# Ledger of designs, part 82: peptides against a protein of PDB entry 4AID

Target 1, 242 residues: chain A of PDB entry 4AID
Amino acid sequence: FDIKRKTIEWGGKTLVLETGRIARQADGAVLATMGETVVLATAVFAKSQKPGQDFFPLTVNYQEKTFAAGKIPGGFFKREGRPSEKETLVSRLIDRPIRPLFVKGFKNEVQVVVTVLQHDLENDPDILGMVAASAALCLSGAPFMGPIGAARVGWVDGAYVLNPTLDEMKESKMDLVVAGTADAVMMVESEIQELSEEIVLGGVNFAHQQMQAVIDAIIDLAEHAAKEPFAFEPEDTDAIKA

## One batch from the design tools (peptide; made by RFdiffusion4, then SolubleMPNN)

Design b2_p16_2_s2 (from b2_p16_2, 7 letters changed)
Fold by OpenDDE base, seed 3:
Structure b2_p16_2_s2 (fold): chain B 242 residues (1-242), chain A 16 residues (1-16)
Amino acid sequence: as target 1 above (242 residues)
Amino acid sequence: SAAEAQAAVIARARAK
């Protein structure tokens, strides 16, 4: 197996991004680990557009499978085939920042699947799933203008906390999820209790600064393991001179 | 090209 791995320290935790061991049939596949939480992201894209395709057919599916249910709260009631409310929300959190980063005019089918393989009950797999999906797309050869990074920011004891644990989040006055490129914030989702706009904006900036290490880690992994870029030329050449 | 666009993203990320 040609296994490539990037490891960084991130918010006092070890983040591992690995490719080349699992899901080799996908265009891109990344195993991401933080603590003992483990996710597999796969990216698959069609090599042709369907006749008459008028929109970009991106599907993102985040799933917490029943085999991990012994380590995932509420896992005992997951019926196969229906996403939970959490799985639906996290699928949207992954979709929102990645969708606008595909090359304009690309209308080939793209499927991103994020599977939670293990949960440590401390590190939520949603942020890890966003990072893994970004990395899998960057490895795939799809015309994706990523990577994105992602971060959760808490506010605990009058300070910002990067990717708070599930226990730290009980004491947090902020649940702020940010995703972005190296240059721009692409998505903010927030639940906030009695905090000033200044603290919230500071949290967005903190998240964007802290995700740069993740973006750099994905780039480093892609330099060593990405497939050749898919040969795609959009019909309207005038819009890609940026 | 998509290849040039991806190379440009990587190059911009390296130039910072």
Scores: peptide ipSAE 0.057, ipTM 0.725, DockQ to the pose 0.753
Fold by OpenDDE base, seed 4:
Structure b2_p16_2_s2 (fold): chain B 242 residues (1-242), chain A 16 residues (1-16)
Amino acid sequence: as target 1 above (242 residues)
Amino acid sequence: SAAEAQAAVIARARAK
């Protein structure tokens, strides 16, 4: 197997992005690891548009598998077949920053699936899932104008903390999730306890700075493992020059 | 093309 791997130190933890071992039938597939948390992201896209397709049919599905449920907080209550509230929320967190980065006029079906394979009870698989989804799309050949990075920022003992552990998050006055490109912040989601707007804005900037290493890692992986870009020309009528 | 646009994004991200 042509396994390609990129490893970086990120927020005092080892981030590993791997492709070529698993889900080789997908257009893109990335196994991402941080600590002992492991996610598999797969990207699949249709090679044609459905007749009469008027919107971009992107589906993002974040799922935590039942076999990992014994190691996932709240995993015992997962009914087979319906996303939990967490799975629905994280699916939206992944969807929001990636959706606007597809080439305008691309209306082929795209499916991103993020599967939590292992959870260490320290590293939340949501950020790792965002990173893995970005990487899988960049490898797929889909007309995706990524990569995106993602980061969680905490505020612990009067300092920003990159990707706080679940235990550090109990002491954090901020749960700030940021996703963006190298150039721009694309999404912010935040839960804040009595912090100034200045601290929050500083947290967004901190996240955007810290995610650059992840963006670079995805680019490095893509240079070695990306499929040929899908030949797509948008129909001239959908090129509304804004 | 979408391929050129992707290459441009990767190149831009690499140039920072």
Scores: peptide ipSAE 0.051, ipTM 0.715, DockQ to the pose 0.791
Fold by OpenDDE base, seed 2:
Structure b2_p16_2_s2 (fold): chain B 242 residues (1-242), chain A 16 residues (1-16)
Amino acid sequence: as target 1 above (242 residues)
Amino acid sequence: SAAEAQAAVIARARAK
């Protein structure tokens, strides 16, 4: 197995991105670890467009498997077949920032699957899932104009906290999830308790700054492990110049 | 090409 691994310190935690050991049948596959939270992201894309395909058929599916549920609050009764509210929300959190980064005119089916393999009850797998999905897409050869980074920002004791633990989040006046490229914020999702707009905007900037290390880590992994880019020519070449 | 566009994203990300 040609295993490639990138490890960084991020917000006082070790982030590990690994490829080449698991899900080798996917176009891209990344095992991401932060603390004892572990996710597997896989990216698969069709090598042709379906006849009559009029929209970009991207599907993002975040899943917390029952075997991980021993460390997931409320995990004991996931009925097979329907996403939980959390799984649906996190699937959207991953979808929102990545969808606009595909080359315009690409209408081949893309499936991103993020599977929580382990949860430590400290590190939320959503941020890790966003990072892993970004990395898997960058490795896949799909015409994805990533990477994206992601970060959660809390506000605890009058300071920003990068990727607060689930316990620190109970003390936080802010739950701010940000995703972006090196250049741009692509998505903000926020729950705010009695904070000024200035603090919230500062949180977005803090998140975007802190995610650069993750973006760089994905790039470094991609340099060593990315597949050859899929030979795709968009019908409208003007869409590549934007 | 999509390959050139991807390379340009990686190059821009490295130039920061």
Scores: peptide ipSAE 0.048, ipTM 0.712, DockQ to the pose 0.814
Fold by OpenDDE base, seed 5:
Structure b2_p16_2_s2 (fold): chain B 242 residues (1-242), chain A 16 residues (1-16)
Amino acid sequence: as target 1 above (242 residues)
Amino acid sequence: SAAEAQAAVIARARAK
């Protein structure tokens, strides 16, 4: 197997992005690790558009499977086949920043699946899943104008904390999830407890700065491991409206 | 092309 790995220190934790060992049948596949939390992201895209396809058919599915339930809070009682509230929310968190980055006019089916393989009870798989999904898309050859980075920012003891642990988050006055490209913030999701707008905006800037190392790591991985870009030319849809 | 656009994103990200 041609295994390629990128390792960085990120927020005082080791982030590992690996490809080439698992899910080789996908267009892109990335195993991402932070602490003892492990996620597998896969990207698959159709090589043709379905007849009559009028919208971009992107599906994002984040899953915390029951085989990891011994280390996932509430995992023991997940009814088979129904996404949890968390799985639904995280699927949307991944979808929101990536959807606008596909080339306009691309209407081939795209499926992103993020599977939590292990949870350490400290590092939330959601941010790791966003990073892994971005990396998997960049490796896939799909017409995706990423990468995105992602970060969670807490506010603990009057300071910003990058990717706080689940225990640190209990003391945090902010749960701020940011996703963006190297150049732009694409998504903000925030739960704030009595903080000024200035602190929140500072948190967005902090997140965007801290995610650059992740963006660079995804690019470095893609330079070594990406498939050839899918040959896609958008139809001139402006010429059809004349 | 979409390939050129992807290459341009990667190139811009490398130039920072």
Scores: peptide ipSAE 0.068, ipTM 0.731, DockQ to the pose 0.782

Design b2_p16_2_s3 (from b2_p16_2, 5 letters changed)
Fold by OpenDDE base, seed 5:
Structure b2_p16_2_s3 (fold): chain B 242 residues (1-242), chain A 16 residues (1-16)
Amino acid sequence: as target 1 above (242 residues)
Amino acid sequence: SAKELREEVIKRAREK
């Protein structure tokens, strides 16, 4: 198997992005690891538009399988058929920043699936899932104008902390999730305990700065492993509204 | 083309 791997140090942890070993049937597939948390992101897109398709049919599914839940404290055996609240929320966190980055007029079905394979109880798989999904899309050949990076920022002992552990998050006055491109913040989600707007804005800037290394890592991986871009030309009518 | 646009985004991301 032609396995491509990118490894970076990120927030004092090793981030590994790997492709070519798993889910080779997908258009893009990335195994992402941080600590002992492991996620698999897959991107699949239809090679044609459905007749009468009027909207962009992007589906993002984040999944924490029960075998990973055996390590997650309080992981109730998810009844097999319904996404948990967490899975629904994280699916939206991944969807929000990536949806705007598809070429306008592209209305082929796109499915992104992020599966938590392992959880170390320190590193939350949500950020890792966002990164992996971005990487999988960049590898897929879909008309995706990414990559995105993502970061969680905590506020612990009067300082910003990049991707705090679950234990550090207990002491954090901020849970700030940011996703963006090299150029722009695309999404902010925040839970804040009585912090100034200045601290929050500083956290967004900190996140955006810290995610550049991830964006660069995805680009480097894509240079070595991306599929040929899908031949798509938007209709002239959609290009003018860009 | 969508290809050229993606290549240009990746290129611009490297130039920073």
Scores: peptide ipSAE 0.045, ipTM 0.723, DockQ to the pose 0.844
Fold by OpenDDE base, seed 1:
Structure b2_p16_2_s3 (fold): chain B 242 residues (1-242), chain A 16 residues (1-16)
Amino acid sequence: as target 1 above (242 residues)
Amino acid sequence: SAKELREEVIKRAREK
């Protein structure tokens, strides 16, 4: 098997991005691991536009499947077929930052699927899923202008904490999820407990700085494992310069 | 091209 792997130290944890072992039928496929939490992201895109397609048909689906339920808190009773509230939320967290990064005028169907394979009860698979989805898209050859990075920031004992554990999050006054490119913050989602705007803005900046190592790791993986870019030229060249 | 634009974004991300 031609397996490509990138490993980095990130927030005191080892992040592993791997491609080439599973889901080879996808345009892009990445296994991401942090601690003992493991996710699979797959990206598939149509090679043509459907007749009459008037919008960009991106679908993002985050899943904590029942086969992993023995390792996922609350997983035992997830009825097959309906996304949980968490799965719906995380699917949106992945969708929001990636959707605007597709080349304008690209209207081929794109499907991103993130599957939680293992959960360690310390590292939340949502951030890992965002990173894996970004990496899978960068490997796919789709006209995606990523990568994105992502980070969770906590506020514990008067300091920022990168990707706090589920136990550290119980003591955190902030749950701040940020996604962005090397250049820009693309998405912020925050729950805060009586913190100043200055601390929250500082948390966004901290997240954006800390995710650069992830962006660089995805780029390095893509240099070694990305498929050839799909031959797509947008009809309106003025829309690329904006 | 979409390829060149993607390569430019990746390049800019590496130069930071």
Scores: peptide ipSAE 0.030, ipTM 0.701, DockQ to the pose 0.857
Fold by OpenDDE base, seed 3:
Structure b2_p16_2_s3 (fold): chain B 242 residues (1-242), chain A 16 residues (1-16)
Amino acid sequence: as target 1 above (242 residues)
Amino acid sequence: SAKELREEVIKRAREK
């Protein structure tokens, strides 16, 4: 098997992006690890548009399977068939920044699936899932104008903290999730306790700066492992010239 | 082409 792996130090933790071992039937597949939290992201896209397709049919599905080695918080109450509130929220957090980065006029079905395989009870799989989904899309050959990076920022003891642990988040006055490209912030989601706008804006800037190393890691992985780009000609050539 | 556009985006991301 041609296994490609990228490893970086990120926020005092080891981030690993791996491809080529698992889910090779997907267009893109990435096993991502941070600490002992492990996620599998897969990207699959249709090679043709459905007749009468008028919108871009992107589906993102984040799943925390109870078979992950460890007690996934909230995993005990998976009643059959509906995503948890967390799974729904994280699926949206992944969807929001990636959806606008597909080439205009691309209306082939795209499915992104993120599966939590292991949870260390320190590193939340959501940020890792966002990174893994971005990487899987960049490997797939889909007309995705990523990568995106993602970061969580806390505010603990008067300082920004990159990807705080679940225990550090209890002491944090900020839960700020940011996703973006190298050039632009694409999504911000925040819960804030009595902080100035200056501190919050500084948190967004900090997140965007810190995610550049992740973007670079995805690019490096894609250089070594990406499939050939899907032959797609958008109707609107003006979107290519911008 | 979508290929050339993607290569250009990746190139721009490396030059920063």
Scores: peptide ipSAE 0.053, ipTM 0.717, DockQ to the pose 0.691
Fold by OpenDDE base, seed 4:
Structure b2_p16_2_s3 (fold): chain B 242 residues (1-242), chain A 16 residues (1-16)
Amino acid sequence: as target 1 above (242 residues)
Amino acid sequence: SAKELREEVIKRAREK
């Protein structure tokens, strides 16, 4: 196995991005670990467009498998079949920032699957899933203009906290999820308790600054492990401006 | 090309 690994310290936790050991049949596959929470992201894309395809067919599926249920809060009650509310929400959190970053005119089917393999009951798999999905797409060779980073920001004892634990989040006045590129914020989702707009905007900036280390880690992994870019010619967007 | 665009995005991300 040609295993490539990037390890960084991020928010006082070790983030590990690994490829080459599992899901080698995917276009991109990344095991991401933070604490003892482990996710597998896979990216697969079709090498041709379907005849008459009028929209970009991106599917993102975040899933918490029954084999991990003994480590996932409430996991013992998961029925096979329909995604839970959490799985639906996290799938959208991953979808929203990545969808705009595909090259215009690319209408080949893309499937991103994020599977929670282990949960430590401290580190939420959602942020880790966003990071892993970004990394898997960057490794795949798909015309994805990422990476994205992601971060959760809490507000605890009058300070910003990067990726608060599930226990720290109980004391947090903010649940702020941010995703972005090195250059731009792409997505913000927030639940806020009696905080000023200034504190929230400061939280977005804090998240965007803190995710740069993750973006750099994905780039470093991609330099060592990415597949050759898929041969795709973007639609000449300058022909629409003329 | 999509390759050149990706290389440019990666380059810009490294220059920060």
Scores: peptide ipSAE 0.086, ipTM 0.734, DockQ to the pose 0.860

Design b2_p16_2_s4 (from b2_p16_2, 7 letters changed)
Fold by OpenDDE base, seed 5:
Structure b2_p16_2_s4 (fold): chain B 242 residues (1-242), chain A 16 residues (1-16)
Amino acid sequence: as target 1 above (242 residues)
Amino acid sequence: SAKELREKVIEEARKK
């Protein structure tokens, strides 16, 4: 097994990105760990476009398996077959920043699946899932112009907190999720309790700064473990619909 | 709206 691993210290926690152990049949697969929270992201893409495909068929599926739910507070047995509200929301959080980073004209099916394997009850798997999905896409050879980083920012005791624990989040006046590239913020999602726009903007900047270490870690992992880029030439026709 | 605020925050963050 050729296992590649990148480890960084991030927000006072160890982030581990690993590939080559699990899901080798995927185009990209990353096992990401922070604390004792563990997610598996897989990226699979079709090697041809379907006849008559007129839109980019990206699907993102974040899922928390029931065996991990034995540690998740409020683990109602998710009825088989319907994503929870959380799974639906996190799937969208992952989709939003990655969708615009695919090369225009690429209309092959892309499936990103993020599976929560373990939850430590401190580190939310959503941010970790975003990071893992980004890494899996960068490893896949798909025409994805990532990586993205992601971060959660809290506001606790008048300060920004990077990736607050679930307990720290109870005291937080802000739940700010940011995703972006090295150069740009791609997505912001926020729940805010009576904070100024200045504090929120400062939180976005803080998140974008703090996610650079993750972006660099994904790049380093990709340099060592990425598949050859899929040979894709976009048809010139999509350039004319300005 | 929460959407308009988000779009503004993203736009301002991209200008820095």
Scores: peptide ipSAE 0.011, ipTM 0.450, DockQ to the pose 0.037
Fold by OpenDDE base, seed 3:
Structure b2_p16_2_s4 (fold): chain B 242 residues (1-242), chain A 16 residues (1-16)
Amino acid sequence: as target 1 above (242 residues)
Amino acid sequence: SAKELREKVIEEARKK
């Protein structure tokens, strides 16, 4: 197996992005680890458009599996094939920043699946899932204009904290999730307790700055492991003016 | 091409 791995220090934690070992049947597959939290992201795309397809058919599915449930609060309630509220929310957090980054006119089916394999009870798999999904798409050869990075920012003791632990988040006055490219913020989701707009905007900037190392890590991984870009030419009416 | 555009975006991202 040709296993490629990128490792960085990120917010005082080791982030590992690995490809080539698992889910080799996918167009892109990334095993991502932060602390002892582990996720598998897979990206699969159709090589043709369905007849009559009028919209971009992207599906994102974040899943916490029951085998990880011994380490996931509330994981025991997976009786029914419906996503939990958390799984639904995180699926949207991943979808929102990636959807606008596909080449205009690309209407082939794309499926992103993020599976939580392990949870350490410190590092939330949502941010890791966003990063892993971005990396899997960059490896896939799909016409995705990523990577995106992602970060959670807390406000603890009058300072920004990158990717606070679940325990640090109890003391945080901010839960700010940001996703973006190297150049732009693509998504912000925030829960804030009586903080100034200046602190919140500073948090967005902090997140965007801190995610650059992740973006660079995904690019470096893609240079060594990406598939050949899928041959797609949009119709002239949908041509992205470069 | 979509390939050249992606390569350009990645190259521009590396220059920052």
Scores: peptide ipSAE 0.023, ipTM 0.637, DockQ to the pose 0.728
Fold by OpenDDE base, seed 1:
Structure b2_p16_2_s4 (fold): chain B 242 residues (1-242), chain A 16 residues (1-16)
Amino acid sequence: as target 1 above (242 residues)
Amino acid sequence: SAKELREKVIEEARKK
């Protein structure tokens, strides 16, 4: 097996990004681990546009499968076939920052699937899923202008906390999820308890700074493991100049 | 090309 792995220390935890062991039939596939939480992201894209395709057909599906239910809080009662509210929300959190980063005019079908394989009850698989999806797209050869990074920021005892545990989040006055590129914040989602706008904006900046190490890790993995870029030229030359 | 654009974004990300 030609396994490529990148390991970094991130927020006092070990983040591992791995490719080449599983889902090798996908265009990109990344196994991401933080603590004992494990997710698999796969990216698959069509090599041609469907006749009459007028929009970009990106689908993102985050799933906490029942086979991992013994390691997922509340997993025992997931009705087969309907996404939970969490799965729907996290699918949108992944979709929002990645969708605008595809080359304008690319209308081939793209499917991103994130599957939670293990949950440690400390590290939420949503952030890990965002990172894994970004990495899988960068490896795929799709015309994706990533990577994105992602981070959760808490506010505990008057300080920012990067990727707080589920227990630390009970004491947090902020649940701030940020995704972005090296250059820009692409998405913010926040739940806040009586905090100033200054603290929230500082949290966005903190998240964007802290995710750079993840972006760099994805780039390093892609240098060693990315497929050849798909040969695509957008019809609109203005999209090449922007 | 989409290749050149991707390579440019990756290169710009490495310079920061």
Scores: peptide ipSAE 0.021, ipTM 0.620, DockQ to the pose 0.849
Fold by OpenDDE base, seed 4:
Structure b2_p16_2_s4 (fold): chain B 242 residues (1-242), chain A 16 residues (1-16)
Amino acid sequence: as target 1 above (242 residues)
Amino acid sequence: SAKELREKVIEEARKK
């Protein structure tokens, strides 16, 4: 196996991005670890467009499966079938920032799957899943103009906290999830108690700053492990205006 | 297909 690994310190925790050990049949596959929380992100894309395809067929599926029962809170009660509310929400959190970053006119089927393999009860796999999905897409050769980073920001004892633990989040006045590129914020989702707009905007800026190390880590991994870019010619949108 | 490949990836992940 040609295993490539990037390790960084991020918010006082070790983030590991690994490729080449598992899911090698995918276009991109990343095993991401933070603490003892482990996710597998896979990206697969069709090499042709379906006839008459009028929209970009991106599907994102975040999953906390029964095989990880005992390693995920409530995992023993999870059934195969309809996604839980959490799985649906996190799938949207991953989808929203990545969807705009595909090259315009690309209408090949893309499937991103994030599977939680282990949960340490401290580090929520949602942020880790966003990072892993971004990394898997960057490795895949799909015409994805990433990477994105992601971060959760808490507000505890009058300070910003990067990726608060589940226990720290109980004391947090803010649950702010941000995703973005190196240059731009792409998505903000927030649940906020009585905080000023200034603190919230400062939280977005803090998140965007802190995710740069993750973006750089994904780039470094991609430089060593990315597949050849898929040969895709974007539709000349200027030719449609003529 | 991308769907079939996705399913194979999920099944591989379940075996580990």
Scores: peptide ipSAE 0.008, ipTM 0.365, DockQ to the pose 0.026

